Peptides against a protein of PDB entry 6RGO. Designs and how they scored, part 41

Target 1, 392 residues: chain A of PDB entry 6RGO
Amino acid sequence: MALKLLGFNQDATCFSVISSNKGVTIYNCDPFGKCFELEKSTSNDEELDFLVEMLFSTSLIAVVDKTIGASKRKKLKIVNTKRKATICELTFPHEIMDVIMNRKIICVVLKSDQIFVYDISCMKLLRTIDVRGEKLKSTSKFRNSEAVGDIGVRVSLSTDNNSILCYSSYSKSDKENAPLNDIVVFDALKCIQINVLPAVHQSNIVCIACSPDGMLMATASEKGTIIRVFKTIDTENDEPILVNEFRRGSRPSRISEMKFNHDNTLLACVGESDTIHIFALPVTTTEADANEDDTLQQSSHSLSSSINGLQYISKGLANRFGKIIVSKIPTQSQQRHVAYIKIPENAKYRIGFPKDTTNTIHICGEDGNYLVYSIPRNEVGPCTLVKSNTFD

## One batch from the design tools (peptide; aimed at target 1 T58 S59 K82 R83)

Design b2_p11_6_s2 (made by RFdiffusion4, then SolubleMPNN; from b2_p11_6, 5 letters changed)
Fold by OpenDDE base, seed 4:
Structure b2_p11_6_s2 (fold): chain B 392 residues (1-392), chain A 11 residues (1-11)
Amino acid sequence: as target 1 above (392 residues)
Amino acid sequence: EVEKLLKEAME
């Protein structure tokens, strides 16, 4: 049967799939088994298409039936899985492209490049972000969005209660074809823009991951060769802080998903390639625990090396080429993966990090495999398979 | 009320 993966929930305790025969099925990871089934709305041999977001291990799911008719594609159902009942239904002016949530916020991404931000506790609209409207304030021409089939606004939300929303935005370049290569960092609770990272890639951003705490973001372009990790909130001299630059590969390959682990020590990526890559992040020592009293009198020899002030001469050559303010992303040394998982060619996989085990990754495939891998800490190498299950 | 049903689903 053709399976389509919808993905893991925020803590990788569950994953959702579309089965061509059954509709939507939600599986629990441990103990492995079916938690919920949503039957098909129609008996027709139409290819099922759904969006399903689950709120952690709760009974709350958001569902969009994209299978039939332009009207259903604009409807978000909030469902209680225990009651098998719709709590509420929201209708949008445009097709729903994505839905993300945490314990505070639901974000709904539309084909119109709009993001609707809701308070999950009452389904009150907090903000409508119009990414296209922001572009139109900068660029006078409506591009008819019909022709660029697969490039839309990408979003990621922190899984914590801080509810940091990262989304792709159009570059403020006067070019009619401005790419979706800016990132906006948004406090979804306060509805305030925190930061803007301009031109983080040369091409459209196709994948974004926010860290669970919202302090980091990872970005990948259509090329998928380089992953960049930035601080979300912190800036240095009003410039974006690049924390890491990772090389996934030399060949272009689309990245479909990226995830941070719960302690921000690992970043995983999956996509069209035969390999899930896992990268190590530098441990940001939170300065908090440095209060232990180790009075070791290391005699700080004050090496006063007088680094001479090289006067940068202000050569004022007014060359007319529009200053693309490419923020000088510091050329960090491109790091490779520290671990990897081989997956079947042409199988779509999704990834999730469980909360309780920072060195474990959950993966599931459209091949019907649910796999748990252990990630090596001290050595660069393959992950070790710990558990496997199959689903239909 | 929708809020009560949301709260119950989030438990």
Scores: peptide ipSAE 0.719, ipTM 0.980, DockQ to the pose 0.883
OpenDDE base, seeds 1, 2, 3, 5: peptide ipSAE 0.703, 0.706, 0.709, 0.712; ipTM 0.979, 0.979, 0.979, 0.980

Design b2_p11_6_s3 (made by RFdiffusion4, then SolubleMPNN; from b2_p11_6, 3 letters changed)
Fold by OpenDDE base, seed 4:
Order: C-alpha cells, then structure tokens, then sequence
Structure b2_p11_6_s3 (fold): chain B 392 residues (1-392), chain A 11 residues (1-11)
C-alpha cells in the first residue's frame, strides 16, 4: 500500500498517515495502535491527499481533503474523533497548504501566502496575515501568480500557550525575485509582530521549527546544508541573536521537518537524506535558580588581565552593489550532529519528541515503521533502537 | 454551540 505520512502531533503521542485503501489513520504511540480512522469519501483510485493536524492527545483534529477538486482543497473541517462528527467547516478563498495548531491557536496557510490565525476555542478569526501584501507594500511589482513553484510560506507554532508563530516572509530587497528568506516572529494571541529576522538564509526558507516555549527557532533553506537557530524574541543591539549554526551535511538535501525536544536541549532534522540528525543546544541556564544563598566567601583574587586593544578597522569602501544587509550573523563554529539515525534511502520519515522523555525520539516512515530511539547524552554516535512497531 | 463542541473535543 502507498503510505503518506502526515506527521506526529505536538507531543509525539500520536501520528497520522494516509493509507491509499483506508483513508486517514491516526495511530497512538503508547500503547501502539489505531485510535482513529477517517474513511475515504470516494471509491475512485485517486491518489489520496489530506492535511490532518491533531491537537495533542485530544479528540480535536483539523482535516483538509485535497484529493478531489479545487473546492475541497479550500475547506477545513474541525472534527471530534470520539464523536466521529464535524464540529465546524471553514471555507477559504485559496487552497490550504498547511494547518498548525496548539491549545489556543489554529493557523491556516493558503497558497495565496496568507496565514489565517484563529482562536481554537471558538474558531474566531483573530488575524489574516498577508505575506504578499507585506511584500507589495515594500515592492511595487506583482509577481505573476503562475511562477509560484513549490516554495510557499512556511510556518511553525510554539506548542505552549504563548503561541509564538514563526513564518517565512519575503525579503525587502527591490529584486523582482525576492526570496522567502526573512522570518517574522508573531504573537498569535495578541496578534502583534514581535520580531523580524532579515535574510536568515541566502535562498528560500523551506523548513522552520519553533521551540515548545517559543523562545528558539530553527531555520533551513532549500540547500538544507546549514541549520540556524535564533532567539525569537530577544535581540542584541536590535540585531537577531544567532544561538547555533549546525552543519547537517556538505551535499544539498531538502530538510522536510525539524523539531526541538521539550526542554530545548536537542534539535532533530529529517528530510530526503538517509540520516536523521540530532544536534545539541546549549542549555540556557535561566538565572532563576541562582538564589541558593550559599554564602561561601571564596576570596576575590583580582586577576586584572589586560584585554588588549581591538583595532578599529575603518569603514571605507562604499561600493555601489545593493547592500543586502546580511546581518553579520557571527560565524559561530558550525557544529555537527551529536547523534544520528540511519533511515532507508528514499523513505520519507517524520519525527517527534515525546514530552516525558527528553532523550527519546519517535520516528515514523512511509515504509510502515514506527520506531522509538534513545538518544545518547554524553557520546557522539548512533541512537539506540528501543521499540519498533509496524503499520499499514 | 460550536464553542461547546470545541471544548468537548479539546478535553
């Protein structure tokens, strides 16, 4: 059977798949088994295409049937899986490209480069973000809609209640072909822009991950060779803070998904390569726990070592080529993975981090494998397979 | 209401 992976829910307790014969199936990870099935509405041998987002382990799913006709591709169904009933249906002006949610917000991404932000509790529209309209305010020329290749607006949402939305936006460059290489950080609850990270890559951003708490964001371009991790909210001298720069590989390979673990200590990436890469993040010690009053009087030896003079290199040559303000993302030492998983070549995999076990990763493949791996903490090496299940 | 049905689905 042809399987198509839809991915894990926010806490990796469930994953969704399209089976050509059955329609959509949602699997529970532990105990492993089917928890919901959505039958295909048509008897035709048409290739099934769906978007399905599940809200954690709840009975709420968002479903888009993309299989049949342009009209269905514009419809979002909110379904109660326990009742097997549609709660509501929304119709959009354009095809739905992506749906993402947390306990507060649903974001719907359209082929028009619009993001519709809803309050999940009542399905009230909070905001329409027009990423093209923002570009058109900056650039007078309409791109003809036809040359919208496979590169649309990408989004990621924090899994917490703060509901930090990160999305790709068009660079303010006067070039007719401005790439989707800016990131906007948006408070989806308050409907305010918090930050803008300009030109985080040279090419279009194809993958974004927000941390569960919304404090970090990972980005990858079409090349997929470098992953950058930024602070979302914090800035230094009004410039974006680059926390990490990771090298996935030397060969171009599309990254399809990235995920942070629950405590922001790990970032995983998967894509067209035979390898899931896991990177370690520095633990940001939140200053809060430093209040243990341990009064140990360790003597203040005043090592006055002379920090020698940073020479002022002069601002000279104003060469006329349009200043792409490539923010000088400090060339941090490109870190490699700390752990990896080998996957079958040409198999599409999805990844998820369970909440309760920060050193465990869930993966599922279009090959019908659901696998649980343990991530080594203190060693660089392969992950250890802990559990395996199969699905059809 | 839709809101009550959403609440129930989110439980």
Amino acid sequence: as target 1 above (392 residues)
Amino acid sequence: SVEELLKEAME
Scores: peptide ipSAE 0.715, ipTM 0.981, DockQ to the pose 0.880
OpenDDE base, seeds 1, 2, 3, 5: peptide ipSAE 0.701, 0.704, 0.706, 0.710; ipTM 0.979, 0.980, 0.980, 0.980

Design b2_p11_6_s4 (made by RFdiffusion4, then SolubleMPNN; from b2_p11_6, 5 letters changed)
Fold by OpenDDE base, seed 4:
Structure b2_p11_6_s4 (fold): chain B 392 residues (1-392), chain A 11 residues (1-11)
Amino acid sequence: as target 1 above (392 residues)
Amino acid sequence: DVEKLLKEAME
């Protein structure tokens, strides 16, 4: 059967698949088994296409049937899986491209480059973000929507209650062909823009991951060779803070998904390559535990050295060349993966980090494999397979 | 009530 992966839920306790014969199936990871099935709406041999986003291990799912006709592709169903009942249905002006949620927020991404932000508790619309409208305020010409291929607005949402939304936006460059290479950081609860990271890549951003706490964001471009990790909220001198720059590979390869683990110590990426890469992040020591009372009286020798050097930097000529302030992303040493998983060539895989085990990764493939790997902490090397299951 | 049904689905 042709399987299409929808992905893991936020805590990797479940994953969703489309089976060409059955419709949507949700699997529980532990104990492994089917927990929900959504039957096909039609008997036709049409290729099934769905969006399904599950809220953790709850009975709440968001479903978009993309299989048949332009009308269904604009409908979001909120379903209780335990009751097998639709709670509500929302209709959008354009095709739904993505749906993401946490315990507070649902974000719906449209083909129009609009993001609809809802309060999940009541399905009240909090905000419509018009990424194209923001571009049009900066650039006078409507691009005809037809010729932009698979490049749309990308989103990621923190899995916590802070509900930090990161989305790709169009660069403010006067070029008619401005890439989706800016990132906006948005408080989805307060509906406030927190930060803007300009030109984080030279080409369109195709993958974004927000950390569970919303403090970090990973980005990858169409090239997929470099992954950049930024602070989301914090800035230094009004400039974006680059925390890490990772090299996935030398050859271009599309990254389809990235995820942080629950303690922000690991970043995993998967895509069209035969390898899942896992990168180590520096542990941000939260200053909280430094209150151990070690009163060691290190004598305060007041080395007063008075280096006076007043050098008058002269006010030289303002030449008119539009300095694209490419924020000098500091040339951090490109780090490689600390761990990897080999996957079958041409098999699409999805990744998830379980909450309870920060050194464990869940993966599932369109080949029907659900695999649990242990990530080595102290050594650079392959992950160890701990558990395997198959699904159909 | 949609809010009641949402709450129940989120439990």
Scores: peptide ipSAE 0.711, ipTM 0.980, DockQ to the pose 0.880
OpenDDE base, seeds 1, 2, 3, 5: peptide ipSAE 0.699, 0.704, 0.705, 0.710; ipTM 0.979, 0.980, 0.980, 0.980

Design b2_p11_7 (made by RFdiffusion4)
Pose (drawn by RFdiffusion4):
Structure b2_p11_7 (pose): chain A 327 residues (1-135, 151-284, 335-392), chain P 11 residues (1-11)
Amino acid sequence: MALKLLGFNQDATCFSVISSNKGVTIYNCDPFGKCFELEKSTSNDEELDFLVEMLFSTSLIAVVDKTIGASKRKKLKIVNTKRKATICELTFPHEIMDVIMNRKIICVVLKSDQIFVYDISCMKLLRTIDVRGEKIGVRVSLSTDNNSILCYSSYSKSDKENAPLNDIVVFDALKCIQINVLPAVHQSNIVCIACSPDGMLMATASEKGTIIRVFKTIDTENDEPILVNEFRRGSRPSRISEMKFNHDNTLLACVGESDTIHIFALPVTQRHVAYIKIPENAKYRIGFPKDTTNTIHICGEDGNYLVYSIPRNEVGPCTLVKSNTFD
Amino acid sequence: SEIEEAMEEEM
C-alpha cells in the first residue's frame, strides 16, 4: 500500500514517515537525509505503526505501537536515535490516540479521553485529566515553546439533552492550572485543534460549519473570551485534518480533504490569502520553520516533499522552490 | 539522566 501515516515535527526540521514496507524512517530538511531508520518489527504486510512525535531536532523520540494489537494500546517507548536503545517503557490503561511533546511537558492522549501530563525531566505524572470522566474523539494541541500551554476540547452542559458536544478549555500544564474555559464555539463536533508556538493563539475546526475560529488564549479577558477573526471556508464544506501557526503568528496553514491548502494571515500586527494546489485523493501534512516567514514545508503521502514560497502582498498561489522525493 | 543526555544530543 501507499506510504501512509505522516507525522510532522514542531520546528519543521524533519518529518516522520511510516514506510509501508519496513519500520519507520525520519528524514531531514536541510540538508535532506535519512536521519533515523527503525528496523524490522513486523509480521504481516498491512499492519501499521501509528503514533510518533518527536523533539525538535534531537535524538529523543516518542514511539507507540508496531503490532496491530500485541503491544499497542498500552505502550510508550523512549528511544535515542544514535544508539537505538529504549530507555523508559511506560504502560497505560487505554489506547493511545495522540502524543504531543515539548521541551518541558510530555502529553499522552488516551482513547478514553484521558490526558497524562508529565514533567519530562523525571517522568513524574503531574496530573490525570478525566475529560470523559466529567461529562469522534478528543483533539488536543500544545504550545512548542516553554510556558507550554495545553488546549483540549471538552463536552458542554448538555449531556442530558444529547451525547456529543464540543467546547474548548485552556490549561496551563506548567503549573497544572486551568486558565480559561471557552463555551460552545461550534454547533458541531471539533475535528482538529492547533495552538500557537508561543501559546497565545488557538484555532478550532468544525465538521459541519467548516469555519476556523481563532481565540486569544491566556491574556484574554476573564469576563469573556475574545474572538480574533474568522476565515472563509471556500466553495464547499470540507473536513480539516491539521493546522499550524507561524512563529510570528501572522500566518495560519490549513489542510484537509480538499483540493487546496489555504493560507490565512493575521491582523495581530482576510477571507483567503495564499492557496497551494494539491492532488485530490492524497493526504498531506504541514509545517514551516523558524528561519524565515516566507517558506512553507510540505509533506505528502505520494512520496514528494515540497517547499513553497508565500506572497506577502499578492492573493496569488504559492511558488514552488525546492523539492525532493521519499523512499 | 539518560533522558537528559538524549535531549542534549542532535539527531

Design b2_p11_7_s1 (made by RFdiffusion4, then SolubleMPNN; from b2_p11_7, 4 letters changed)
Fold by OpenDDE base, seed 5:
Structure b2_p11_7_s1 (fold): chain B 392 residues (1-392), chain A 11 residues (1-11)
Amino acid sequence: as target 1 above (392 residues)
Amino acid sequence: DEIAEAMKEPM
């Protein structure tokens, strides 16, 4: 049977799949088993397509029937899984491309490059974000190009109550084909733009991940060779702070998903490659007041090897090209993965980090495998398989 | 409030 993965929930306690014969199935991770099924409403041999966004392990889900020929691709259903009932239904002017939520906010991304932000508690519209802006409304003939792959607005939302929304935006270039290479950081509760990161990649951004606390954001372009991690809120001299630059690989490969673990110590990425990559983030040591006075005077000799040779390349060319905030982290300082998982070629996988085990990663494949891996701490190497289950 | 109930109930 053809499986299509929808993904893990926010804490990797559940994952959702589309089964061609059954419709949508939600699996619990531990204990492993089916917890919800949404039956196929139609007897037709049409290829099923759905969006399903879960709210942790709660009975609240958001569902969009994207099946071709279904007049439902503009319709968001909020469903209670325990009651098997639709609580409410919203209809949008355009096809729904993505849905993301936390305990406060639900965001709906449309094919029109609009983001609708709702208060989840009452389904009140808080904001409509038009990513194309007013200037581009006149010239944007709908890209009727069937052939231009899924270049649309990408979004990520913090899983906490701060509800930090990160989204890709068009660069201010007056070109009809401006890339989606800016990032906007938005307080979804207050409906305020917090930050703008201009030109974070040279090409369109295809993947964004926000940290659970909303303090970090990871970005990848259509090249998928470099992942950049930024602070979301903090700035240095009104410029965005690049925390890390990671190299996934030398060859272009699309990244489909990235996730931070719950303590912001790890970033995982998955996509079209045979490898899930896991990167280590620098732990900001909170200065715990190490007031412990232990005076051990060990006089270890300062071998002052004077490597003098850092030539100051002059500040002069900054003025004329709009602020390319690419801090030239030298290509030599690009960090590699600390851990990896090999996956079958051409299998689509999704990733999740469980809350209680920061060195564990959950993965699931369209091959019907649900796998739990342990991440090595002290060495660079493969992850160790801890648990495996199958689903159909 | 059916939403607030669903947000408190396990799946």
Scores: peptide ipSAE 0.634, ipTM 0.971, DockQ to the pose 0.902
OpenDDE base, seeds 1, 2, 3, 4: peptide ipSAE 0.601, 0.614, 0.609, 0.625; ipTM 0.966, 0.969, 0.967, 0.970

Design b2_p11_7_s2 (made by RFdiffusion4, then SolubleMPNN; from b2_p11_7 with E8K E10P)
Fold by OpenDDE base, seed 5:
Structure b2_p11_7_s2 (fold): chain B 392 residues (1-392), chain A 11 residues (1-11)
Amino acid sequence: as target 1 above (392 residues)
Amino acid sequence: SEIEEAMKEPM
């Protein structure tokens, strides 16, 4: 049977899949098992396609039926899984491309490059963000989306209540083919733009991850060779702060998903390659008050490899148009993965970090595998498989 | 609201 992975929830306690014969199934991770099933409403042998966004392990889900011909691709359903009831239905002017939520906000991304921001508690529209802006409305050249179906606005939302929304935006080049290579940081609660990171990649951004607290953001372009991590809110001399630049590989490969762990110490990425990569972030040692006392000289030569994370203060080069371009970290200073997982070639995988288990990652595949790995702490190497389950 | 109830109910 063809499985399609929808992904993990915000804390990797559940994941959702499409089964061609059943519809949408949600699995609980621990104890492993089916917790919800959305039955197929149509008897037709149509290839099922859905968006499902979960709200942690709650009975609240957002569902979009994207099945070809279903005429429902513009409809968002808010469903109570326990009651098996639709609570709310919203209809949009364009096809829904993505849905993301936390405990405060739901964001709906349309094929028109619009982001609709709602207060989840009452489904009140707070903001419509038009990423194309007013100037591009006059050119009714919708990029003929048939040939380049995969270049759209990307979004990520903090899982906390601060509701920091990061989205890709078009560079202010007057070119009809401006790349989606700017990032906007937006307070979704206050409806205020906090920051703009111009030209963070040379090509379109295809993947964004916000940290759970909204303080960090990771970006990858269509090349998928370099991942950049920025501060979202903080600036230095009104310039974006580049915290890390990671090298996934030398060969181009699309990144489909990135995730921070819950303490912002790890960043994982997955995509079209045979390898999930895990990168270490510099732990900002908050100077915890060194209370003076305990002299215990235990000379544990922990090889603290001083990850001299050279905070390259990106002296932004003002381009000829006065735009600050984020300086690239020299290729020699680009960090590699600290851990990895090998996955089957051509298998689509999704990733999630659980809250309660430090140095653990959950992965699931369209091959029907749900896998739990332990991440090595003190050495660069493969992750160790701890638990495996299968689903259908 | 029914939404706020669903946000408090386990799946």
Scores: peptide ipSAE 0.674, ipTM 0.975, DockQ to the pose 0.899
OpenDDE base, seeds 1, 2, 3, 4: peptide ipSAE 0.659, 0.661, 0.660, 0.665; ipTM 0.974, 0.974, 0.974, 0.975

Design b2_p11_7_s3 (made by RFdiffusion4, then SolubleMPNN; from b2_p11_7, 3 letters changed)
Fold by OpenDDE base, seed 5:
Structure b2_p11_7_s3 (fold): chain B 392 residues (1-392), chain A 11 residues (1-11)
Amino acid sequence: as target 1 above (392 residues)
Amino acid sequence: SEIQEAMKEPM
């Protein structure tokens, strides 16, 4: 049977899948098992396609039926899984491309490059963000989306209540084919723009991850060779702060998903390659008050490999148009993965970090595998498989 | 509201 992965929830306690014969199934991770099933409403042998966004392990889900011909691709359903009932239905002017939520906000991304921001508690519209802006409305050239179906606005939302929304935006080049290579950081609660990171890649951004606390953001372009990590809110001399630049590989490969762990110490990425990569972030040692006392000289030569994370203060080069371009970290200073997982070639995988287990990652595949790995702490190497389950 | 109830109910 063809499985399609929808992904993990915000804390990797559940994941959702589409089964061609059953519809949408949600699995609990621990204890492993089916917790919800959305039955197929149509007897037709149509290839099922859905968006499902979960709100942690709650009975609240957002569902979009994207099945071809279903005429429902513009409808968002808010469903109570326990009651098996639709609580709310919203209809949009364009096809829904993505849905993301936390305990405060739901964001709906449309094929029109619009982001609708709602207060989830009452489904009140707070903001419509038009990423194309007013100037591009006059050119009714919708990029003929048939040939380049995969280049749209990307979004990520902090899982905390601060509700920091990061989205890709068009560069202010007057070119009809401006790349989606700017990032906007937006306070979704206050409906204010906090920051703009111009030209963070040379090509379109295809993947964004916000940290759980909204303080960090990771970005990858369509090349998928370099991942950049920025501060979202903090700036230095009104310039974006580049915290890390990671090299996934030398060959181009699409990144489909990135995730931070809950303490911002790890960043994982997955995509079209045979390898999930895990990168270490510099731990900002908050100077905990060194209370003076205990002299215990235990000379444990912990090889603290001083990850001299050279904070390259990106002296932004003002381009000829006065735009600050984030300086590239020299290729020699680009960090590699600290851990990896090998996955089957051509298998689509999704990733999630659980809250309660440090150095653990959950992965699931369209091959029907749910896998739990332990991440090595002190050495660069493969992750160790701890638990495996299968689903249908 | 039914939404606020669903946000508090386990799956």
Scores: peptide ipSAE 0.682, ipTM 0.976, DockQ to the pose 0.902
OpenDDE base, seeds 1, 2, 3, 4: peptide ipSAE 0.671, 0.672, 0.668, 0.674; ipTM 0.975, 0.975, 0.975, 0.975

Design b2_p11_7_s4 (made by RFdiffusion4, then SolubleMPNN; from b2_p11_7, 4 letters changed)
Fold by OpenDDE base, seed 5:
Order: sequence, then C-alpha cells, then structure tokens
Structure b2_p11_7_s4 (fold): chain B 392 residues (1-392), chain A 11 residues (1-11)
Amino acid sequence: as target 1 above (392 residues)
Amino acid sequence: DEILEAMKEPM
C-alpha cells in the first residue's frame, strides 16, 4: 500500500499518515497503536492527499482534503475525533497549503501567500497577513505553480501559549523574482510584528522551525547545506542575533523538516538525504550564583604565546543595498552534527521530539516503520535504536 | 463551546 506521512504532533505522542485504501490514520506512539481513522468518503481510485494538524493528543484536529477533484482544497474542517464530527468548516479564497496550531492559535497558509491567523477557541479571525504586500499584487501573475511547485510561504509556530509565529517573506528587491529569504517574527496573539531578519539565506527559505518556547528559530534554504539558528525576539544593536550556523553537508539536498527538542539543546533535520542529522545547541548556563568560594590556587604557568594579532580592518563597505545583517560566521566555525540516523534514500521520514525524554527522537517512514532512537550525549556518533513498530 | 470541549478531551 502507498503510505504518505503527515507528521508528528507537537510533543511526538501521535503521528498521522495517509493510507491509499483507508484514508487518514492517527497512531499513538506509546502504547503504540491506531487511535483514530478518517474513512475515505469517495470510492474513486484517486490518490488521496490531506493536511492534518493535531492539537497534541486531544480530540481536536484540523483537516483539509487536498485530493485532486475533491473540490475541498479550500476548506478547513475542525473535527472532534472522539465524536467523529465536524465542529467547524471554513472556506478560503485560495487552496490551503499548510495549517499549524497550538492551544491558542490556528494559522492557515494559502497558495496566495496569505496567512490567516485565528483564535482557536472561537475561530475568530485575528489577522490576515499578506506576504506579497500591496505592490506585488499588481505584477504577480500567479507564478504558474506547475513548474516551480514548491516555492511558497513557510511558517512555524511556537507550541507554547506565547504563540510566536515565524514566516518567510519576500526581500524588498523591486525584482519580479524576489526570493522568499526574509523572516518575519510575529506575536500571533497580539497581532504585532516583533522582528524582521533580512536575507537570512541567498535563496528561498524552504524550511523553518520555531523552538517550543518561541525564543529560537532555525532556517534552511533550497540548498539545504547550511542551517542557521537565530534568536527570534532579542536583537543586538538592532541587528538579528545568529546563535549557530550548522553544516548538514557539502552537497545540495532539500530539508523537509526541522525540530527543536523541548529544552532547546538539540536541533534535528530530515529531508531527501539518507541521513537525519542532530545538532547540539549551546546550553545557556544560567549562571546560578554558586558563590562556592573554593579558593583552589591553581598555579599560573604563564605560557606567553605571542599571538601576533593581525588587525583585519573590516572596511565596512556600506553598499547602498540594505545591510545584509547576517554576520558571515567564518566557514571554519560551522558546526557539524553530533549525532545521526541512517534512513533508506527513497523513504520520506518525519521527526518528533518527545517532551519527557530530551535525548530521545521519534521517527516514522513511508516504508511503514515507526522507530525510537536514543541520542548519544558524550560522543559524536550514530543514534541507538531503542524501539521499533510497523504500521500499514 | 464544542471546540473548547474537544481541546480538553483525549483522542
């Protein structure tokens, strides 16, 4: 049977799949088993396509039937899984490309590069974000999305109640072909723009991950060779703070998903490559004032190595094009993965971090494998398989 | 509110 992975929920307690013969199935991770099924409403041998966004392990799901010919690609259904009932149905002017939610907010991304932000509790529209803006509306012939099918607005939402929304935006270049290489950080509850990170990559951003607390954001471009991690809210001298730059690889490969773990110590990425990469983030040691006065007189052996400080006079060529604020971290300071998982080259995988076990990662494949791995703490190496299950 | 009920009910 052909399986299509939809992904994990926010805490990796459940994952969703499309089965060609059954429709949408949701699996619980522990204990492993099928917990919900949305039956196929059509007897036709049409290739099923759905968006399903889960709200943790609750009975609330958002569903979009994207099946070709179904005429439902503009409809969002809010479904109670326990009652097997549609609670709410919303219709949009354009096809729904993505849906993301937390306990406060649901965001709907349209093919028109619009983001609709709703209060989930009452489905009240809080904001419509038009990423193209008014000037681009006149000249944007809808890029016939057939040939360049996968360049659109990317979004990520914090899983906490602060509801920090990160989205890709077009650079301010008056060119008809401006890349989606800016990031906007938005308070989805207050409907306020918090920050703008200009030109975080040279090409379109294809993957974004927000940390659970909304304090960090990871970005990857179409090249997928470099992952950048920024602070979302904090700035230094009105400039974006680049926390880390990770190198996934030297060869271009698309990244389909990135996730932070629940304590912001790890970032995982998956995509078209045979490898899931896991990177370590710097632990901000909160200086707990351990005023332990332990006066260990370690002897000052003065190795006077004469570091000839070549003062590289950075002549800031203020070129008239807006300051590319991305401090070029020297290519030598690009960190590698600390752990990895090998996966089949032809199988699409999704990733999730469980809340209670910060050194565990859940993965599932279109090959029908659900796998739990332990992440090594003190060494660079492969993850260890802890548990395996199969689904159909 | 059926949404608020679904948000509190396990799957």
Scores: peptide ipSAE 0.636, ipTM 0.971, DockQ to the pose 0.916
OpenDDE base, seeds 1, 2, 3, 4: peptide ipSAE 0.620, 0.618, 0.615, 0.630; ipTM 0.969, 0.969, 0.968, 0.970

Design b2_p11_8 (made by RFdiffusion4)
Pose (drawn by RFdiffusion4):
Structure b2_p11_8 (pose): chain A 327 residues (1-135, 151-284, 335-392), chain P 11 residues (1-11)
Amino acid sequence: MALKLLGFNQDATCFSVISSNKGVTIYNCDPFGKCFELEKSTSNDEELDFLVEMLFSTSLIAVVDKTIGASKRKKLKIVNTKRKATICELTFPHEIMDVIMNRKIICVVLKSDQIFVYDISCMKLLRTIDVRGEKIGVRVSLSTDNNSILCYSSYSKSDKENAPLNDIVVFDALKCIQINVLPAVHQSNIVCIACSPDGMLMATASEKGTIIRVFKTIDTENDEPILVNEFRRGSRPSRISEMKFNHDNTLLACVGESDTIHIFALPVTQRHVAYIKIPENAKYRIGFPKDTTNTIHICGEDGNYLVYSIPRNEVGPCTLVKSNTFD
Amino acid sequence: SEVEEALEEDE
């Protein structure tokens, strides 16, 4: 089958790709190279490694499952790339759905909507967050820099009226203090959530409305959350998969089950800005590095890696600059 | 911790 289940780095330095053949490879961007290659840990053809989230450019990797079910739900391994050795092997009571890391805090998301927060220096569990214990699935996002700030979707106070709903809660994982609770920002479920690298901004994706809403995160007034801007959906409602924020928080990238990738600018310093054509029934992931604000890195399941440029003052499409092919 | 040592090696 195709080379599916791409994962993208925080710093846009490299990307994680599960080659359907054998193990998982991690490439670099500049210069492009085979950075890390995981050996054989397979027994059938269509069983897939699911979840890999890494540090910036380091040897520290978070790896989850290999087998379809032998050791998948309750595993987390911490591996050094230079020496291929497992350091700490944590076990969890449920199935892992997503893992997000940063320089200070490691988050592990379970299928039962439990979020385990760890101080990465000693792996002490800071707090267990029973989201489903209070009231598709929960989508979680996190700031990249320090003062790492956690964002998760929570159910509303209409659990008696119906089973599924989605509001937003802002949480400071550094001090384990809940900062702001946002109301029902959508009339539908939440599909994907993106938080700014500095933790000041946040994006929301609805399944039905397909309109991205941006709210201030922490400095927002206590009385009411502050809405920043909204972005035109286009000609057709489409499911969104992954969104990213630029380092200067002037740009927002959007990708999903659509023909095109949309680029939204920010009035921090309107409907559409830059659009990148994309093959229809193929899936991609997004990133952009810290070095420049004009370059956008693209990861594709078709086997191609592309680097596009952004037009500052033109509403035109992006211009391709550099490309390379996968394995 | 073993994780702290691994981070020191990266530095």

